# Peptides against a protein of PDB entry 5EG6: the designs that were tried, part 1

Every score and structure here is a prediction.

Target 1, 151 residues: chain A of PDB entry 5EG6
Amino acid sequence: RLRSQTVSTRYLHVEGGNFHASSQQWGAFYIHLLDDDESEGEEFTVRDGYIHYGQTVKLVCSVTGMALPRLIIRKVDKQTALLDADDPVSQLHKCAFYLKDTERMYLCLSQERIIQFQATPCPKEQNKEMINDGASWTIISTDKAEYTFYE
Structure headers, positions and changes below count from the first letter of each chain, unless a header shows other numbers.
Peptide ipSAE was made for these designs. It is ipSAE averaged over its two directions, with the distance scale d0 held at 1.0 Angstrom where the peptide's residues are scored. Compare it between designs on one protein only; published cut-offs may not apply.
The geometry check fails a fold that doesn't show the stated peptide or that is severely misdrawn somewhere.

## One batch from the design tools (peptide; made by RFdiffusion4, then SolubleMPNN)

Design b1_p8_1_s1 (from b1_p8_1, 5 letters changed)
Fold by OpenDDE base, seed 5:
Structure b1_p8_1_s1 (fold): chain B 151 residues (1-151), chain A 8 residues (1-8)
Amino acid sequence: as target 1 above (151 residues)
Amino acid sequence: MSYKMKAK
């Protein structure tokens, strides 16, 4: 017999020096566009312009300054990440954050934890990788550094 | 501008 599971919305948040997924708080992050050949490090050069799928970005917490490794933002189609999409990023569409220079590792939400999830290749569609729901994110603009919300 | 990252 199948059972239903309550699904709650969670947000990326930094507390205690680490990233987690909170249903009560969200962190405000800067999304910095990097050059494709930018190396990993604390210091990086930020590019001007609109962010497109396939480009390299840095997510930096506005409060703590904590940053994730370099990510490639990819467009999501259903439960697949598109590898060759290059149109401008839209807040109306879900996206995935590929950890650059890994074997198909994506930023993923698992309960209240932030983990890496390895996508599965699509044999029939070489331009797609299969991801889970926890690896599908929505980017929402905000002018607040941090906010606590109640549902 | 800042952004929040939301997931289901």
Scores: peptide ipSAE 0.598, ipTM 0.944, DockQ to the pose 0.055
Fold by OpenDDE base, seed 4:
Structure b1_p8_1_s1 (fold): chain B 151 residues (1-151), chain A 8 residues (1-8)
Amino acid sequence: as target 1 above (151 residues)
Amino acid sequence: MSYKMKAK
């Protein structure tokens, strides 16, 4: 007498001037690489090149221009975000978006909402933080298939 | 290049 229910995938999307998680639509975002010392703001200096884990990025909606705060892309290993990974970002791996200058806050979806999820420290492994599934993202190119992340 | 962000 237990009900079975599948969890649908959702995409980051901008609607009505707000970020949300949509099962019907996906937003196309530019992922701009920033300098580590770049300050928060609407205007920022963009760097070209391959993005590595640990680097600071800005996600900007290609349609509306809406942007999230500065994020650090972190590599995901199972249910953990790696704090010290610095290899090139790959579309073969899930990633997490740490909100820069916060106490372990990560970009996360909860139903149709985009929220901040506070990761739990991993006592046994100081280089890892525990995240949930909603904070584990897959980055997918929209115009062509590539295994490596490039901006 | 643009990207979509997917999660479950």
Scores: peptide ipSAE 0.613, ipTM 0.950, DockQ to the pose 0.051
Fold by OpenDDE base, seed 1:
Structure b1_p8_1_s1 (fold): chain B 151 residues (1-151), chain A 8 residues (1-8)
Amino acid sequence: as target 1 above (151 residues)
Amino acid sequence: MSYKMKAK
């Protein structure tokens, strides 16, 4: 018996030396807190403490060690990223990963690719930027470094 | 602790 099911959920994963979005595999990543003045680079100093929205982080693949550029983790409300939220990061809320020092570029899932998506300013709400669903991420704790799942 | 990142 063959099963056919639509899979809409994808996970950040590293394959073949590249970041991609997989519906069959997920990568486990370390989220490192950085100082706000930390420079971009492969080498960085990790700061102690709980991560809050608005802070700079590094996502590092637990298996390959590959990392994304410095990101600012922002709280998401519906289709908007909040620019001024500063409460502790929670698994209960969606988040967006702003590419630091860019013009509103966010880490985004598009099909099987990881791209940068440019958020649109909110006309009457300067503390918000409009993002798409692909730029809204859920952070989920895991004990595995890498896992392949089947439906 | 490690984390997986999920999106739709």
Scores: peptide ipSAE 0.615, ipTM 0.948, DockQ to the pose 0.054
Fold by OpenDDE base, seed 3:
Structure b1_p8_1_s1 (fold): chain B 151 residues (1-151), chain A 8 residues (1-8)
Amino acid sequence: as target 1 above (151 residues)
Amino acid sequence: MSYKMKAK
């Protein structure tokens, strides 16, 4: 008898018209750079260039075309989101997705669900906000629209 | 180019 390793990793995925966190499937998303003054909507203008922390983006599912609200990508240091980082986004670092124009709301997973998590201010560091582990993401490049895996 | 979003 051989047991498989326990799955602890989840991926953002779209199924049945909803965003969820799957341990068996991952969705491929386009990350579109927007102007800082771009309004919320189904139609938007995409800007050319490398994405930096602090910039506004749209995540769009490559299969369904479903999109999340406008997000600001923020760099993560341990369990804190950095508010003033502006260097290029790296796949080597964890990041957080701040929901633009909200009171410290971040994209977060809770088991199989995608929710909003409200970060708490750091009392001694005004340039940081405290997030939980579910709000810390890793961006990984891929050429596939969708993939299912088993372990 | 597309990306997958991973969390633990």
Scores: peptide ipSAE 0.606, ipTM 0.947, DockQ to the pose 0.054

Design b1_p8_1_s2 (from b1_p8_1, 6 letters changed)
Fold by OpenDDE base, seed 5:
Structure b1_p8_1_s2 (fold): chain B 151 residues (1-151), chain A 8 residues (1-8)
Amino acid sequence: as target 1 above (151 residues)
Amino acid sequence: MKYKMRSA
């Protein structure tokens, strides 16, 4: 079993051409809904509508235009990513970002670094994968391009 | 709409 790790409050941010996890700043990102068969690339077709768990998205920094690879948003339940959840994404619930077409790799923070973390299959529940705390995120709406805060 | 991603 994966060990839980305490994570301080950090935000996904782009600085100096790199993604990182900042305690001082947060980046504003567009979450573009893609078709399930959309290929990887800088050019993509955006779909309209509410985003549901299990759907493919592109996260694009509103300031720099830098994007992460295609992600699948998955619902989180007690440090597990649900593989078959398909209800609308809620800002009130934790989520995980699965790197599409990988072997259970999820977007994860480690200190100030953004890394890929491999989830472990849940032996008793085939519809779940075990993730660490660093791979659990909260999506929060904002109209700001970037914000610096003080702690 | 734009979003920020916060550690949970």
Scores: peptide ipSAE 0.740, ipTM 0.966, DockQ to the pose 0.055
Fold by OpenDDE base, seed 1:
Structure b1_p8_1_s2 (fold): chain B 151 residues (1-151), chain A 8 residues (1-8)
Amino acid sequence: as target 1 above (151 residues)
Amino acid sequence: MKYKMRSA
């Protein structure tokens, strides 16, 4: 029995060959930094260095090796993704994962599913895009490949 | 380093 489980808390996880949002398990992912001009594909060249907001990354499941499409990590302020933030990615701040080369599509959870959510532009603040709560993520470091909750 | 992605 999970004493502390809440419906709203979910983790990115891979199961059955698919990405999903799990309240029971979390997956450990590599966040690989890519060059801005890196093309989409299963094979990619990893760049050295700290990851900053605005940079292109690949999220790869450490267990299955499954990867999401190229993402741009963007800093989140409340319900908005900041398009011009370029400071180092921090576990202290929420982030959003923009699907690169899309029209404002962000990685989003909806119940147990992982979907793409189209952000709404901010007319008076062109450096921001409005996202929903499901498109806001917290990056947490871990040394475990996969974990099942018991609490 | 590995990371887990948690919903906000």
Scores: peptide ipSAE 0.744, ipTM 0.966, DockQ to the pose 0.053
Fold by OpenDDE base, seed 2:
Structure b1_p8_1_s2 (fold): chain B 151 residues (1-151), chain A 8 residues (1-8)
Amino acid sequence: as target 1 above (151 residues)
Amino acid sequence: MKYKMRSA
């Protein structure tokens, strides 16, 4: 008997020293706001203030301390990342994480793996880049360090 | 504040 495969919700998680996309666990991350001119590194200066789209952030795992490279949070509209959105980041809206100083590379999941996905320029709308669904994320506040669940 | 990142 053939049955359809289910696309499950996944969460960014750190395990075994690696970032992965888990369907059973989620990691709690600090989202540190950085200055636009902050350099890449494990040591960085955190800026005070509310995070807006277009700003540079560091995602740091609260458990392991592992961090992703500097990211720019971008607002997502359907299958496109908006390059010029600058309103406050909303937890109710999809976002994308552009890897700063790359050629349109975005944080993306592929099955259980975390990869970089290169967005395609939108020829008709210069303020947008086309991303795949795996590059769209929802950020959700939490007071827990880590949570495991079973569906 | 801490956050979790969920796939869309």
Scores: peptide ipSAE 0.747, ipTM 0.967, DockQ to the pose 0.055
Fold by OpenDDE base, seed 4:
Structure b1_p8_1_s2 (fold): chain B 151 residues (1-151), chain A 8 residues (1-8)
Amino acid sequence: as target 1 above (151 residues)
Amino acid sequence: MKYKMRSA
């Protein structure tokens, strides 16, 4: 017999100088678009333009200034991250945050913790990597007004 | 613009 269960909604949050997944609080983050050649560091140059899948970004907490390593936003199709998608990021779609310069490591939540999850290569489709549910995220504007990453 | 990241 198969069963389904509901998973509690959690948000990326910074507390005590650490990232965690909170069910009670959400962090407000700046998503900075970087050049593909931008190196890792505390200081970085921000690029103008709408964010597309496959591009490199920096997530910075607006309150604490804490930042995650450089991430590549990837489009999610069901339980897979698409490696070749390059269309504008949509808030209607699930996304995954690939940690740049890693071996298929993705930003993932496990209970209250933020961890790195190693995706599994898709043997049948080279342009996809298999991720778990914890590695799938939704980007939501904190403004009351509707916002999209593209017009 | 600021964003929040919600679990899927």
Scores: peptide ipSAE 0.744, ipTM 0.967, DockQ to the pose 0.052

Design b1_p8_1_s3 (from b1_p8_1, 7 letters changed)
Fold by OpenDDE base, seed 5:
Structure b1_p8_1_s3 (fold): chain B 151 residues (1-151), chain A 8 residues (1-8)
Amino acid sequence: as target 1 above (151 residues)
Amino acid sequence: MSYKLRSA
């Protein structure tokens, strides 16, 4: 049985040159679509078009310019990441961010920290990997660079 | 367009 951590509402944010999960602030990020063959680096070519699950993206903080490594955005079904989904990304659907070229490492929050979580293979379904709740995200559009909200 | 990433 896979144990999952309960996660309160938090947002990805950059403060002091560090990524963290904030319950009081959210950061605005550019989600750049990359070519599948794009290498890791500070400079990259951005593709036009709708983002689909399975594609490679770069998350860049609009304020600080800090970026995460290349990620593959994957569709989430319950507590599993789908490896072969390729339909357009929906803001109403949960997603996961696989760190490209890693052994099943996903972008995850644990309390206020941003960590890498290693998914486990699904025994009966080879097209799925089991993730925890902290590795599931919702993408929400915004025109604000940064916003502080109050509970 | 920019996006915020919220825990699900």
Scores: peptide ipSAE 0.745, ipTM 0.966, DockQ to the pose 0.055
Fold by OpenDDE base, seed 1:
Structure b1_p8_1_s3 (fold): chain B 151 residues (1-151), chain A 8 residues (1-8)
Amino acid sequence: as target 1 above (151 residues)
Amino acid sequence: MSYKLRSA
């Protein structure tokens, strides 16, 4: 059973055909690498190779098939998204998901909701954008399609 | 491989 204590950690999940941030369940997602010139759509071509920061990806729920729009995965340093980082994505490091072709919009959670958060340009640091904690994510590998927490 | 995305 779940503890009555408030849980601050949340996971991206699909419920009722919508993305949300759940403290009780997590969804398993495929992270597909796309070409930089791949167009937006439900159908896309997956590129082979390891994902690097700065590259375009598609997040697809393994259970429902629901997908988010094209995202650029960016490295996070503290509360800033790095615009020029291009090293391989690490599961041990925080990342942010920039919604491609937007004005600095990032995938963000606010309580149970998934929203778009507009980053603020960093003064005198043109290679960085300021994001909030809700826009920082950790990618964790899993062999489960979906999991409900028990405590 | 599948991944879960956790709030940092």
Scores: peptide ipSAE 0.743, ipTM 0.966, DockQ to the pose 0.053
Fold by OpenDDE base, seed 2:
Structure b1_p8_1_s3 (fold): chain B 151 residues (1-151), chain A 8 residues (1-8)
Amino acid sequence: as target 1 above (151 residues)
Amino acid sequence: MSYKLRSA
């Protein structure tokens, strides 16, 4: 049993051809950097370089090859996504994944389900959008393709 | 390199 495992901790995972949020399993994903003008599709051109907040990325499951739509990775400050942050992406720091070309829709978990959550504009700060906790993620590097927790 | 994504 993992000592750091908590009831509330969930991981993005692909099972049965679907994305879900698992407390017992995690998937390993490639985070591919795309050009800002890259079109949506299963085939895409990966850009070289370090990923910065505000850039477009593709999350691809290393096992199944299943991918999410193009996402813009954004820095998170408390319960807000920062729209203008452009520093290098920091692992273990909270981030959010804006679904590109949507009206403030973010990748979000709700229980075991992966959903889209619509962020609310911040009236006082136009460079921020309010997200819920389910839309905040932590990126952790791994050499494992898949891991199952045992309790 | 691959990554896992954990809920915050």
Scores: peptide ipSAE 0.748, ipTM 0.966, DockQ to the pose 0.053
Fold by OpenDDE base, seed 4:
Structure b1_p8_1_s3 (fold): chain B 151 residues (1-151), chain A 8 residues (1-8)
Amino acid sequence: as target 1 above (151 residues)
Amino acid sequence: MSYKLRSA
């Protein structure tokens, strides 16, 4: 027997001083490119240029100013995050956000909650880590005139 | 420039 299941679309959002996954609202975030050696903190230096997979970014809510820790944006292939991809970030590909300096922790949604999901190493492919669907994201520009990703 | 992040 087969059953049909509706997939719920959710967006990263800030509410009540916390990040959550909302089906009704979406947050507008600045994606700041950082140097690879940039330290964690509220103060950071933003780099110019197009974002490539493997680079360090800072996500900042445009309304509240709340930010996530430093993230490495990684290319997703099927259900794996690629560790060595370095091509320009594209809307054609799902992406994952690795929490920098953690044990394979990725930004993930679980129902309405934002959590950290620990990826599993891929034994046969050292350049890949296995992630779940909740750790895969699509980046969408809120202003087409300011779109800076490859399309 | 700003972006929204949507679940895959």
Scores: peptide ipSAE 0.745, ipTM 0.966, DockQ to the pose 0.051

Design b1_p8_1_s4 (from b1_p8_1, 6 letters changed)
Fold by OpenDDE base, seed 3:
Structure b1_p8_1_s4 (fold): chain B 151 residues (1-151), chain A 8 residues (1-8)
Amino acid sequence: as target 1 above (151 residues)
Amino acid sequence: GSRKLRAA
């Protein structure tokens, strides 16, 4: 009996007060745009408008209210994060979440765990950093299907 | 609106 194992897709989820990756459940998150000079904290000021690559954002779970540290959302090309992309965030493109004020640390999934992965500098192109597959994410709307991220 | 984040 060949048990066909279907590769399960994993989603970012919050359970038991922790972020993890789940194939059974997905979390609904708000992606809030912040000013570049906004300080880290539980209380923050949200800006209106379309989110662009290179801008600072806060990911907040709609159910628990738990949030990740400030992130810079970056466009992904193949297996690299682009450092200079500044066009509007699109749901058609993969993205990566750089942990602000770190040495090339990105939000990454490893099996069922959420970890920080350190990107490697790209020797040939200074405007790119090499990331692994676990550091690439796809943004999917829960209520509206839009090609660009709307705030 | 809210979004879900899927591993690519």
Scores: peptide ipSAE 0.620, ipTM 0.950, DockQ to the pose 0.050
Fold by OpenDDE base, seed 5:
Structure b1_p8_1_s4 (fold): chain B 151 residues (1-151), chain A 8 residues (1-8)
Amino acid sequence: as target 1 above (151 residues)
Amino acid sequence: GSRKLRAA
C-alpha cells in the first residue's frame, strides 16, 4: 500500500546568523512599526500604536537581534496581496511582507530557505498582486500558542 | 509582544 505524503508546517527561524524555515523550531519576532520615511539601517526609530496594513515594519528576532530589511505588511486575499488595504493587522488574516523599494519582491518560504519572490501584477485588478503560497504568512502570538507539531 | 510567523 502507498501512503499519502504528509505536508509539514514551517516557521520563520534564525539559525547560524541566517533566516530559514523550520518544521521543528520557531523564532520569536518583534514586529516594529516604522515611519513611512524611515531610512534603512540597523538603528531605527520605532513608532507606538497599532500596525495597519500598508505600513512599514521591521521584523527583529528577539533572541539574536537579527533583522530583515524594511517591509510593508500587506493583507492577503486568497493568492493575492492587497495594495490598498489599510485596516488593522489581524491574526485572523493571512499577510504578506513586501520588501520596500523593490519591484514587487515578497518574503517567501521555499523548502527550508527564505527567499525573495517576485509577485505578478494583476491586469484586471490594479489593487492586487499575485503571490505564491510560500509568500503567505500567519502571525501567531507566542504566549498563546503551544509548539507541539506531529507529522 | 513577540510573534511567530508560520507559513500559511
Scores: peptide ipSAE 0.628, ipTM 0.950, DockQ to the pose 0.057
Fold by OpenDDE base, seed 4:
Structure b1_p8_1_s4 (fold): chain B 151 residues (1-151), chain A 8 residues (1-8)
Amino acid sequence: as target 1 above (151 residues)
Amino acid sequence: GSRKLRAA
């Protein structure tokens, strides 16, 4: 017989030394602004200022200190990532995280895993790339390092 | 402040 299943949201989380997507826990991350010419590494210089779309950022887990590679935060419009948006990052808008120096690879949720998803060029709009739903994120403020919840 | 990232 068929069973009812709960539809739940998933959050980026670090556990067991790995990034994953959790419906039970969320991680608190610092989004550090970097210079565009900042090199990849565990040590980096953080810039002052409010983050705008198109800028290079480092996501660092507040608990473990683990970080993802350098990302360019991009504004999302429906199913597309905007390549030229430069307005301030807003919690009211979806965003995508392009892995810097890749061929359109974006941070993506797939089941419980965090993967890289290759965006497809938008045929009629060169300033956009088509992403899947798993590559769209919402940034939410928090003062907690980690939270466990049940839906 | 820190942020949490939720899948949209």
Scores: peptide ipSAE 0.622, ipTM 0.949, DockQ to the pose 0.054
Fold by OpenDDE base, seed 1:
Structure b1_p8_1_s4 (fold): chain B 151 residues (1-151), chain A 8 residues (1-8)
Amino acid sequence: as target 1 above (151 residues)
Amino acid sequence: GSRKLRAA
């Protein structure tokens, strides 16, 4: 399970006041859980607890303090982002970061740049959006997580 | 390679 905490990213990098991608350097970030009704701004109130898919988060560079806009962390299944998943964020799943209040824009790595990628609606599944591979992220936690599986 | 976030 993932809490509001410090994270390191391989590809997210802040340089020159902008977010960039780096294949060689790890950037350290704070991931903060926000309330669903938290407004956009430089100042925000952080919630405690485990992060669930569908919740609003802030990614803040631990060095510069630069933050991305509010994101909704979503569960990824293959090439789709799930819109209705609400279970705790897990290392067993890839995730995507939807830019809140946009038209299906997701945080995406393209070559050596961080861009916004517009997902397309899934034709037969209203609860899914099709994303590219660059919009899928793997979370690695240093915490020991216990998972319970039910058959 | 895969895009990774390492949570501390």
Scores: peptide ipSAE 0.075, ipTM 0.714, DockQ to the pose 0.036

Design b1_p8_2_s1 (from b1_p8_2, 4 letters changed)
Fold by OpenDDE base, seed 3:
Structure b1_p8_2_s1 (fold): chain B 151 residues (1-151), chain A 8 residues (1-8)
Amino acid sequence: as target 1 above (151 residues)
Amino acid sequence: MKRTLKAK
């Protein structure tokens, strides 16, 4: 008898024209830097430079070309998103994706679905918002992702 | 510069 391993990790993936969270598949995405005043749309101007927390980005699937709405990438400290962090984005720690021009809505997974989660204000710290674990993401290279699944 | 997103 052979037991299967419990899978607790999910990856952002595009299938059937929809974004979802998969335990068996992962999507490859471009993270494009935008100007702060860039408007929403299918066509956008990509800015050169290294991405910092607090900046506006576009996530685009490299296979399908499907994109999420404009996001602000924010640094995560435990279960809070930091509103004023502006250092370079690092793959060494988690991040959150705020949906630009919303009332504290963040990109979040719930089971196999991708949803919006509304963060709650932190009463004692105005520079922080409380998020759940599903809204905390880790950015990894595609090389690492391939190793994770195939090795 | 392709990346993937992972969560638990």
Scores: peptide ipSAE 0.343, ipTM 0.891, DockQ to the pose 0.056
Fold by OpenDDE base, seed 1:
Structure b1_p8_2_s1 (fold): chain B 151 residues (1-151), chain A 8 residues (1-8)
Amino acid sequence: as target 1 above (151 residues)
Amino acid sequence: MKRTLKAK
């Protein structure tokens, strides 16, 4: 009989003016929906509605107000990011955050650091990009839920 | 390793 291994958990957190991954601390983030044509900047217009995969979002720390660059939230299947998924974002699925206007760069956990990881194109599946495990994220709603995910 | 983002 094989024993299951304990999985270590890391949380996205902001400290010291930087984004990092913590095993002890977690940050709460606002996920803001943007228009596809929204320009990059510290000031942005939030769009109403439910977030769907493929849409542009802003992650803003609820405490510090620090934000990441514009991201496209994409659905994850195994270790691939789906480029054409457009269903509502669900807590039942893993997601990846593509840095908009980059060459397949994704938000990625590497040890304690948050880095950009370049995805590899799938040769026979143009609608997919290969990402590593560190680029797969789980979104958990807080009790103060201002956004409702589909389940 | 599980990576979690708490959305508000």
Scores: peptide ipSAE 0.035, ipTM 0.638, DockQ to the pose 0.039
Fold by OpenDDE base, seed 4:
Structure b1_p8_2_s1 (fold): chain B 151 residues (1-151), chain A 8 residues (1-8)
Amino acid sequence: as target 1 above (151 residues)
Amino acid sequence: MKRTLKAK
């Protein structure tokens, strides 16, 4: 006995002063590269450079200016987030956003909500953490002239 | 850079 599954895609969006996952609307966000030792706050210093996995980033809504906490962008391999990948961020790969200084919490969508999902350690591979599909994001360019990801 | 994020 099997159940049919439907997969719906959703986009990160800001509405009513809150982040949510919308199937109809998508938000345009700045992905700012931060220094690894940058503190949390509304004010932050953006550094120059091509974003690599493992680096700290700040996602800021271009319309409202609302931002998520500091995130570490991590490479995704199947259903796992790689902890030690440091190559340039590629649009060919899904990525995960680890909430910095948390116990394996990742940015995740659940239905229409944006939540924190706690990844499960991978006993056999210490450099990996198990995440769900909702924590695996695809970065889509809105302005290719501004920044180009590796492909 | 300006991007949007998509997930399933």
Scores: peptide ipSAE 0.371, ipTM 0.902, DockQ to the pose 0.053
Fold by OpenDDE base, seed 5:
Structure b1_p8_2_s1 (fold): chain B 151 residues (1-151), chain A 8 residues (1-8)
Amino acid sequence: as target 1 above (151 residues)
Amino acid sequence: MKRTLKAK
């Protein structure tokens, strides 16, 4: 007999000096566009313009100022991250955050923890990497983060 | 603009 698993939505949040995943609280973040050759560090130059898939970004908590390492935002197609997509980022689509200069490591949600998940290459599709559900994120405006879902 | 990230 098949059983259903209750799935709860979680949000990226910063508390106590670290990132975590909360079902009750959400963090407000700046998504800064960086130059492709920008080095890692506390100080960085922000570029103007619309963010496209494949570009380098910095996620910075608006409250604490805590930031994740440089990320490459990638388009998600089902259970895969696309490596060559370069169209403008849309809030209607899920995305993945590749940790820049790593071996296929992606920002991932695991229960209440934020971890790195190593994607698996797709042998038949060289432009894709296989990710799990926890590595698939949705970007939303903060004014829409507070609502109740009814079934 | 400020954004938040959510996942399942």
Scores: peptide ipSAE 0.350, ipTM 0.891, DockQ to the pose 0.061

